# Designs tried in a protein design run: peptides against a protein of PDB entry 4HTP. Part 58

Target 1, 231 residues: chain A of PDB entry 4HTP
Amino acid sequence: SQTVASHVPFADLCSTLERIQKSKGRAEKIRHFREFLDSWRKFHDALHKNHKDVTDSFYPAMRLILPQLERERMAYGIKETMLAKLYIELLNLPRDGKDALKLLNYRTPTGTHGDAGDFAMIAYFVLKPRCLQKGSLTIQQVNDLLDSIASNNSAKRKDLIKKSLLQLITQSSALEQKWLIRMIIKDLKLGVSQQTIFSVFHNDAAELHNVTTDLEKVCRQLHDPSVGLSD

## One batch from the design tools (peptide; made by RFdiffusion4, then SolubleMPNN)

Design b2_p14_1_s2 (from b2_p14_1, 6 letters changed)
Fold by OpenDDE base, seed 3:
Structure b2_p14_1_s2 (fold): chain B 231 residues (1-231), chain A 14 residues (1-14)
Amino acid sequence: as target 1 above (231 residues)
Amino acid sequence: SFVERFQKLIEELE
């Protein structure tokens, strides 16, 4: 069956996240998230107009926005140091060069942008002049690749993990990779709380999540903002 | 904008 996630470019999610991060006020951050969510719901209704009972929901996007709440896929087994080494290899960066050292020593201030400790931002600036300008992945494809990484990590297949990572990287812009890194590391730095995200999604979302700890169930049961838990 | 892209996708389904 078709899903909304199979039609939505990963770039559109990333641009939304970028707008949220750059926004200073809570209200503006909420507006950007709500706009994306409303568009998703409208597309869902159109896509599934002839099918009343579908399992499709906002879950594919929500699990990327709140990656710390992921419970379906197992751990990736990926840290910043692994990504740094991968990028150095992939981009053929000199090991003693400025960019390689920035990636490896991302916790040390370089005085350029004040991004010490934020690996994703450091990676972004290294990647910006070296990567394609527009990515080609959908949200579903990103989740499929992340599922592959988690599964292969569990199976201790390092070669297949690398294969999936390379596929993600080579089909993503620098901006998309910035956010992908943050999703993998499970820290988006949006400046908006989990509670706020849930409250915008549905009035009962926080309550249902507190009881079930199941993000997919939250997204599926509370897909319609006008239908509550008690209905 | 992505909103316009979503709208276009919706129109293509109709």
Scores: peptide ipSAE 0.326, ipTM 0.902, DockQ to the pose 0.970
Fold by OpenDDE base, seed 4:
Structure b2_p14_1_s2 (fold): chain B 231 residues (1-231), chain A 14 residues (1-14)
Amino acid sequence: as target 1 above (231 residues)
Amino acid sequence: SFVERFQKLIEELE
């Protein structure tokens, strides 16, 4: 089925998240999220103009923005140490080299950027001079690959997990990988609360999520900001 | 911007 997520570049979501993260005030953070959401909804309406009963919603994006609320996809089984080793291998980094050590010792403050403990930021700087400048993945493709990783983890197929990760990595810019890592680790560091995200999405979103704990249902049922729970 | 890209996508559907 045709979805909004199949048309939206993952890069656009990442750029939005980057803007949110860099924004200092709550209001500015909200503005960036709202702009993305509104654009998504407008495109949804256009895409599904002739189809009244679709299940398509903001869910493909929302589950990446609030990855800690993911309940459909099983655990990835991926930690920073695994990613570090993967990058060292993929990028053919000298094991005793500066960049390899940065990835492996990401918790130790190294340098002036204050990125200690943020593996994604450390990875970003290692990747920036080595990766493609522009990614090619859509939000749907990212979710498909993440689904594959989770499924392969459940099946204990480490080789296939690696394969899916490589597909993500090789088709993503350094910036996209930064955010992808944070999505996998489930810590986006946006500086805006879950409650705020829900409030911007729909006035009843937090309430519905508290009752159902179903992010897809929240996104589908409250797709229209003008239609409430009681409607 | 992503807004422009979304707009382009919408236009392509029309």
Scores: peptide ipSAE 0.351, ipTM 0.909, DockQ to the pose 0.960
Fold by OpenDDE base, seed 2:
Structure b2_p14_1_s2 (fold): chain B 231 residues (1-231), chain A 14 residues (1-14)
Amino acid sequence: as target 1 above (231 residues)
Amino acid sequence: SFVERFQKLIEELE
């Protein structure tokens, strides 16, 4: 089935998140999110112009923007230490080398960037000179791979988890991986609240989520910003 | 920009 997420590069979401994070004020952060959302909705309308009853919505993006609200996908079972070890292996970093130690000891203040405790940022700087400049994954593909990771974690298939992670990593830029890591760890550090994200999405979004705790229902039922819950 | 990319995608669908 046709979905907006199958057409939107993951890179575009990551670029939006990067802009939001770098913005100083709430208003500017909101502007960047709104721009992405509006573009998504316009594309949705064009894609589904001749199909009224579709279940497609902003959900594929929203669940990556608000990963702490994910309820459909089970736990990944992935921590920073696991990712550090994976990167060391994948990038063939000397275990006693500077970059390997930065990844393993990400909580310890080291270097000039002052990014201690932020594994994603540390990983970004290690990856930047070593990875693709542009990724190739769509938002749908990213979600499919994350679904695979969660499913295989439940099934205790570590080999398949690694396979999916490697696919994510090898097809992503350093910037995309920075945000992917934050999505997996469920801490985006955007500087904007959940309430703000919901309020921009739809006036009734926060209320509906508080009642249902179902992010997909929120995105589907409130896809049209002009149609409220009481309508 | 991604906005331009979205617009291009929309145009390709029409």
Scores: peptide ipSAE 0.335, ipTM 0.906, DockQ to the pose 0.970
Fold by OpenDDE base, seed 1:
Structure b2_p14_1_s2 (fold): chain B 231 residues (1-231), chain A 14 residues (1-14)
Amino acid sequence: as target 1 above (231 residues)
Amino acid sequence: SFVERFQKLIEELE
């Protein structure tokens, strides 16, 4: 079945997240999220205009925005050190070179940027001059690849994990990879709370999530902001 | 922009 996520470029989510992160005020952060959400809902209505009982919802995006609440897929088994080594290999970086060392020693980097401890930002600057200007992945494709990684991690298929990671990396811009890394590590650093995200999504979202701990149910049941839990 | 792209997608569906 067709989903909104299959039509939305991952780049559009990443650009939205970037705007949210760069915004200093809560209101501005909320505005950027709301703009993305409203557009998503409008497209959903258009896409499913003639279809009843669809299960499609904001869930594919929400699970990337709130990755710490993911319960459907198992652990990725990926840490910063693994990604560092992968990038060094993929980008053919000299192992004793400055960029390789930045990735490996991301917690105490030498340089002008105050990005100590933020692997994704360090990776971004290494990737920026070396990667595609635009990615080609949809949100659906990103989730499919992440599902593959989790599944193969559970099955202890390291080679297949690497394959899926390479697909993600080679089809993504530096900016997209920055956010992808943060999604995998489950720390987006948006500057807005989970509660705020839920509140913007739906007035009853936080409550429903507290009861069910099921992010998909929250997104599906509360897809319409005008329809509450009691309705 | 994101909004413009989505609007275009919506229009293509109509």
Scores: peptide ipSAE 0.356, ipTM 0.910, DockQ to the pose 0.975

Design b2_p14_1_s3 (from b2_p14_1, 8 letters changed)
Fold by OpenDDE base, seed 4:
Structure b2_p14_1_s3 (fold): chain B 231 residues (1-231), chain A 14 residues (1-14)
Amino acid sequence: as target 1 above (231 residues)
Amino acid sequence: SFVDRVEELIKQLE
């Protein structure tokens, strides 16, 4: 079945997240998220105009925006050190070179940007001159690849994990990879709280999540902002 | 962006 996520480029989600992160005020951050969400809902209505009782929802995007709340997908088994080593290999960086050392020692402030401790930002600057300018993945494809990584991690298939990671990396811009890394590490640094995200999504979202701890149920049951839990 | 293109994307579904 067709999903909204199969039509939305991952790049567009990343651009939205980037706008949110760069925004200083809470109101501006909320605006960027709301605009994306409203567009998603509008597209959903059009896509499913002739199909009632679809299970499609904002969940594919929400689980990437709030990766800490992921309960369906098992652990990736991926840490910053693993990604650093992968990038060094993939980009053929000299191991004793400046960029390799930046990736490996990402916790140590080495630059003027104040990005110490944020591996994704360090990776971004290393990737920017080396990667594609535009990615080709949809949100659904990203989730499929992440599902593959989690499944293969559970199965201890390191080679297949690497394969899926390489597919993600090679089909993503530096900006997309920055956000992908943050999704995998489960720290987006948006500057907006989980509660705010839920509040913008639906007035009853936080309550339903507190009861169910099921992000998909929250997205599906509260897909329509005008229909509450008591309705 | 998706936000900017949503109307066009909807038209492509018709």
Scores: peptide ipSAE 0.473, ipTM 0.943, DockQ to the pose 0.872; fails the geometry check
Fold by OpenDDE base, seed 1:
Structure b2_p14_1_s3 (fold): chain B 231 residues (1-231), chain A 14 residues (1-14)
Amino acid sequence: as target 1 above (231 residues)
Amino acid sequence: SFVDRVEELIKQLE
């Protein structure tokens, strides 16, 4: 079935997240999220104009924005060290070179950026001069690949995990990869709380999530901001 | 961006 996520470039989600992160005030952060969400809902209404009882919702995006609340897919089995090694291999970085060492020792301050401990930012600067300027993946495709990674991790198929990761990496810009890494590691560093995200999404979202612990149900049941739980 | 293109994208669905 058609989904909004199949039409929205992952790059556009990432650019929104980037705007949120760079914004200083809560209000500005909220505005950027709201604009994306409102556009999503508007597109949803158009896409599903002639279809009732669709299960499509903001969930594909929400689970990437709040990856710590993911309950559908299993663990990726991916940490920063694994990604570092993968990038070194993929980019053919000299093992003892500056960039390889930056990735491997991401917790230690190196260079002038002050990004110690933020692997995604370190990776971004390494990737920026070496990868595509524009990615080609949709939000749905990203989720499909992440599902594949989780499934193959559960099945202990390391080669297939690598394959999916390579597909993600080779089809993504440096900026997209920065955010993808943060999604995998489950720390977006947006500067807004989970509660704020829920509040912007729907007034009853936090409550419903507290009861169900089901992010998909939250997104589906509270798809319409004007329709509450009691309605 | 998606936000900027949403109207155009909707028109493409018609």
Scores: peptide ipSAE 0.452, ipTM 0.939, DockQ to the pose 0.880; fails the geometry check
Fold by OpenDDE base, seed 3:
Structure b2_p14_1_s3 (fold): chain B 231 residues (1-231), chain A 14 residues (1-14)
Amino acid sequence: as target 1 above (231 residues)
Amino acid sequence: SFVDRVEELIKQLE
């Protein structure tokens, strides 16, 4: 079955997240999220106009925006140190070079950007002059690759984990990889709370999630903002 | 962006 996620570029989600992060006020952050969500719902209605009973929802995007609430995928088994080593290998960076040391020692303040402790930002600046300007992955494809990583981690297939990571990296821009890293590490640093995200999505979203702890169920049952839990 | 192109993308479904 066709999904909205199969039509939305991952780059567009990342650009939305970037706008949210750069916005100073809560109201502006909410506006950017709401515009993306409203567009998603509008596209959903058009895509499924002849099929009323679909399981498709905002879940593919929501699970990337709130990765700490992920319960369907098992653990990725990926930390910053693993990613640092992978990038050094993939980019053929000298191990004693400036960029390799930045990735390995990301917690130590280096330079004027104040990005100490934020591995994703350090990686972004290393990747920006070296990778594609535009990625080719949809949100669905990103989720498929993340599913593969989690499954292979559970099965202890390190070679297949590396293969999926390489597919993600080689088909993504520096900006997309910045956000992908934050999704994997489960810290987006958006400056907006989980409660705010839920409140914008649906008035009853926080309540339903508190009871079920099922993010997919929240997205499916509360897909229509005009239909509440009591309806 | 997806937000800017959503109307065009919908027309392509049709």
Scores: peptide ipSAE 0.472, ipTM 0.943, DockQ to the pose 0.880; fails the geometry check
Fold by OpenDDE base, seed 5:
Structure b2_p14_1_s3 (fold): chain B 231 residues (1-231), chain A 14 residues (1-14)
Amino acid sequence: as target 1 above (231 residues)
Amino acid sequence: SFVDRVEELIKQLE
């Protein structure tokens, strides 16, 4: 069946997240999220206008925005050091070069940008001059690849994990990879709380999540902002 | 962006 996530480029989610992160005030952060959400809901209504009882929802995006609440997908088993080594290999970076050392020693401040400890930002600057300007993956495809990584991690298939990671990396811009890394590490640094995200999504979202701890259920049951839990 | 293109994307479904 068709999903909204199969039509929305991952780049568009990342650009929204970037706008949220760059916004100084809570109100502007909320505005950017709301605009994306409203567009998603509008597209959903159009896509499913002739279909009743669809299971499609905002969940594919929400689980990437709130990755710390992920319960369906198992652990990736991916650390910053693994990604660093992968990038060094993929980009053919000299091992003793400045960029390789930045990736490996991302926790040590070496520059004026204050990006110490944020591997995703370090990676972004290394990738920016070397990667595609625009990625080709949809939100659905990103989730499929992340599912593959988690599944193969559980199965201890390191080679297949690497294949899926390479597919993600080679089909993503530097900006998309910055956010992908943050999703995998489960720290987006958006500057807005989980409660704020839920409150914008639906007035009853926080309550339902507190009871069920099921992010997909929250997204499906509260898809319509005008329909509450008691309806 | 998706926000900017949503109307166009909807038209493509028709």
Scores: peptide ipSAE 0.470, ipTM 0.943, DockQ to the pose 0.870; fails the geometry check

Design b2_p14_1_s4 (from b2_p14_1, 6 letters changed)
Fold by OpenDDE base, seed 3:
Structure b2_p14_1_s4 (fold): chain B 231 residues (1-231), chain A 14 residues (1-14)
Amino acid sequence: as target 1 above (231 residues)
Amino acid sequence: SFVERFKKLIEELE
């Protein structure tokens, strides 16, 4: 069956996240998230207009926005140091060069942008002049690749993990990779709380999540903002 | 914008 996630470019989610991060006020951050969510719901209604009982929901996007709440897929087994080494190899960066050292020593201030400790931002600036300007992945494809990484990590298949990572990297812009890294490391730095995200999604979302700890169930049961838990 | 892209996709489904 078709899903909304199979039609939504990963770039659109990333651009939304970028707008949220750059926004200074809570209200503006909420507006950007709401616009994306409302568009998703409208598309869902159109896509599934002839099918009443579908399992499709906002879950594919929500699990990327709140990656620390992921419970379906197992751990990726990926840290910043692994990504740094991968990028150095993939981009053929000199090991003693400026960019390689920035990636490896991302916790040390370089004086350029004040991004010490933020690996994703450091990676972004290294990638910007070296990557495609536009990515080609959908949200569903990103989740499929992340599922592959987690599964292969559990199976201790390092070669297949690398393969999936390379697919993600080679089909993503620098901006998309910035956010992908943050999703993998599970720290988006949006400046908006989990509670706020849930409250915008549905009034009962936080409560249902507190009871079930199941993000997919939250997204599916509370897909319609007008239908509450008690209905 | 992504909003306009979504609108276009919706129109294609109708």
Scores: peptide ipSAE 0.267, ipTM 0.880, DockQ to the pose 0.976
Fold by OpenDDE base, seed 2:
Formats: structure tokens, sequence, C-alpha cells
Structure b2_p14_1_s4 (fold): chain B 231 residues (1-231), chain A 14 residues (1-14)
């Protein structure tokens, strides 16, 4: 079925998240999020112009922006150590080399960037000179791969988990991987609260989520910012 | 920018 997420590059979401993170003030952070959301809604209206009853919504993006609220997808079973080992293998990094040690000991201060404890940022600097400049994945494809990882984790299929991770990594830029890691670990470090994200999305979003705890329902029922819960 | 990309994509759909 036609979805907005099948047309939107994952890179565009990551660029938006990067802008939000780099913004100092709440207002500027909100502006960047709103710009992405408004563009998404406009595209939705164009894509579904002749189809009034669709289930498509902002949910594919929202579940990546607020990964801690994910309830549909089961646990990934992925930690920083696993990713470190995978990168060392994939990039053929010497195990006793500087970059491998940075990834494995990401919690230890290394003194260069002050990014101790932020695995995604450490990974970014290791990946930047070694990866593609632009990724090729859509938001839908990213979600499909993440679904696969969660499903295979439940099924204890480690080899298939690795396969899906490799697909994500090999088709993503360093910046995209930085944000993908943060999505998997469920810590985006945007500097904006969940409440703010909901408030920008829809006036009734926080309330509906508090009642239902269903992020997809929130995105679907409140897709139109002009239509409230009481309507 | 992504906004420009979205605009182009929308134009292609119309």
Amino acid sequence: as target 1 above (231 residues)
Amino acid sequence: SFVERFKKLIEELE
C-alpha cells in the first residue's frame, strides 16, 4: 500500500533530528520539527488526495522520534557492545587499534570530543571517513528492518539479526547511523521533551496518548491538526 | 533542502 514513509528518505528525518539537536532554544527546536511535520502532512494530502479512508499517518516517523514509546515492536536485544563488535568486524578495524578501542570503551573519556558515554557520537566519528555520504533507505525500509530485528530477537535468530543490521549499516551514511543507533538504544538526546513533541503534533495528542498508550492511534486519530478528539 | 524535495515530490503526484 502507498504510504508517505515509503517515499521519504531516512536521511531527511536524520537531518531534521540533527538540526533539532544542534538548536539551542526550545523555539528553534520546535520550528525544525514543525517544518518536517508540516511537509509530511502536505505530502500525505497529495498522496492520498483521491482516497479518503486511509490508515497512513505520521506513525512511521513518530515511532522513530519517540522510540521509548514503542509498543508494537518487541525488544531488539541490541546493546552498544554488540554494535561495537559489529563495526569492528565490518570495518575491519584492528582489535587493538585506536578506533576499535574507542568503540569498545565508549564510556571512558578519550579527551578529544568530550563524547564519553555517547556511543552514537563516537561511532559517527569512526564512520564518517569510511561510509557513504548519502544513504538509500526510506523511513518505511528502516522500520521494516527494525521489525525484522525485533522479530528475530524474539525467535533467537542471531544470524538473521546480524543480517538486518548489516543491511541498515551498509545503506546508511555516518549521520544516519548515528541517529539509527540512538533510535535502537532509545535515547535521541534531542533536548526537547515528549510533551513538547506531542504539543506540536496536536493539541490533544498528549491526552490521547496518556489514555491509550498507543502511538499509532494518536498519529492516526489526530492526523489533522484542526480536528480534535471531541469532534 | 528536504522541504524542496518534498515540494518536488508533491508536484510529481499532482
Scores: peptide ipSAE 0.351, ipTM 0.908, DockQ to the pose 0.916
Fold by OpenDDE base, seed 4:
Structure b2_p14_1_s4 (fold): chain B 231 residues (1-231), chain A 14 residues (1-14)
Amino acid sequence: as target 1 above (231 residues)
Amino acid sequence: SFVERFKKLIEELE
């Protein structure tokens, strides 16, 4: 089925997240999120102009923005150490080299960036001079690949997990990979609370989520900001 | 910007 997510580049979400992260104030963070959301909703209306009662919603993006609330997709089974090893292999980094050691010892402060403990940032700087400048994945494709990873993890197929990860990595920029890593690890470090995200999305979103614990249902049922829970 | 891209996508659908 045709979805908004199938048309929206993953890069656009990542750029939005980057803006949110870099913003100092709550208001500015909210503005960036709202702009993305509003654009999404407008595109949804245009895409589905002639189709009533579609199940398409903001869910494909929301589940990446609030990955800790993911309940549909099973665990990835991926940790920083696995990613470090994968990148070392993929990038053919010398095992005793500076970059390999940075990835493996990401918890130890190295350099002046103050990125200790943030694997995604460390990975970003390693990847920036080595990977594609522009990614090619849509939000739907990213979710499809993440679904594959989760399924393969459930099936204990490490080889297939690696394959799916490689597909993500090879089609993503350094910036996109930074955010992808944070999505997988489920820590975006946006500096804005879950409650704030829900509040911007819909006035009743937090309440509905508290009751249902179903992020897709929240996104679908409260797709229209003008239609409340009681309607 | 992504806003411009969204606008373009919308225009392509209409």
Scores: peptide ipSAE 0.279, ipTM 0.887, DockQ to the pose 0.963
Fold by OpenDDE base, seed 5:
Structure b2_p14_1_s4 (fold): chain B 231 residues (1-231), chain A 14 residues (1-14)
Amino acid sequence: as target 1 above (231 residues)
Amino acid sequence: SFVERFKKLIEELE
């Protein structure tokens, strides 16, 4: 079946997240999120105009925005060190070179950017001159690849994990990879709280999540902002 | 912008 996520480029989510992160005030952060959400809902209505009671919802995006609340897929088993080594290999970086050392020693950066401890930002600057300017993945494809990683981690299939990671990396821009890394590590650093995200999504979202702890149910049941839990 | 892209996608469905 058709889903909104199968049509929305992952780049569009990442650009929204980037705008949110760069925004100084809460109100501006909320505006950027709301614009993305509203566009998603409008597209949903158009896509499913002739189909009632679809299971499609904002969930594919929400689980990437709030990765700490992920309960469907298992752990990725991926840490910063693993990603560092993968990038060094993939980009053919000299082992004793500046960029390789930056990735491996991301906790103690010597640069002026002040990105201490943020592996995703370190990776971004290394990737920017070396990777695609525009990615080709949809939100659905990203989630499919992440599902594959989690499943193969559970099965201890390291070769297949690497395969899926390579697909993600080779089809993503530096900016997309920055956010992908943050999604995998489960720390987006948006500067906006979970409560705020839920409040913007739906007035009853926080309450429903507190009871169910099921992000998909929250997105599905509260898809329409005008229809509450009590309706 | 992503908004414009979404609008285009919607128009293609109509």
Scores: peptide ipSAE 0.274, ipTM 0.884, DockQ to the pose 0.971

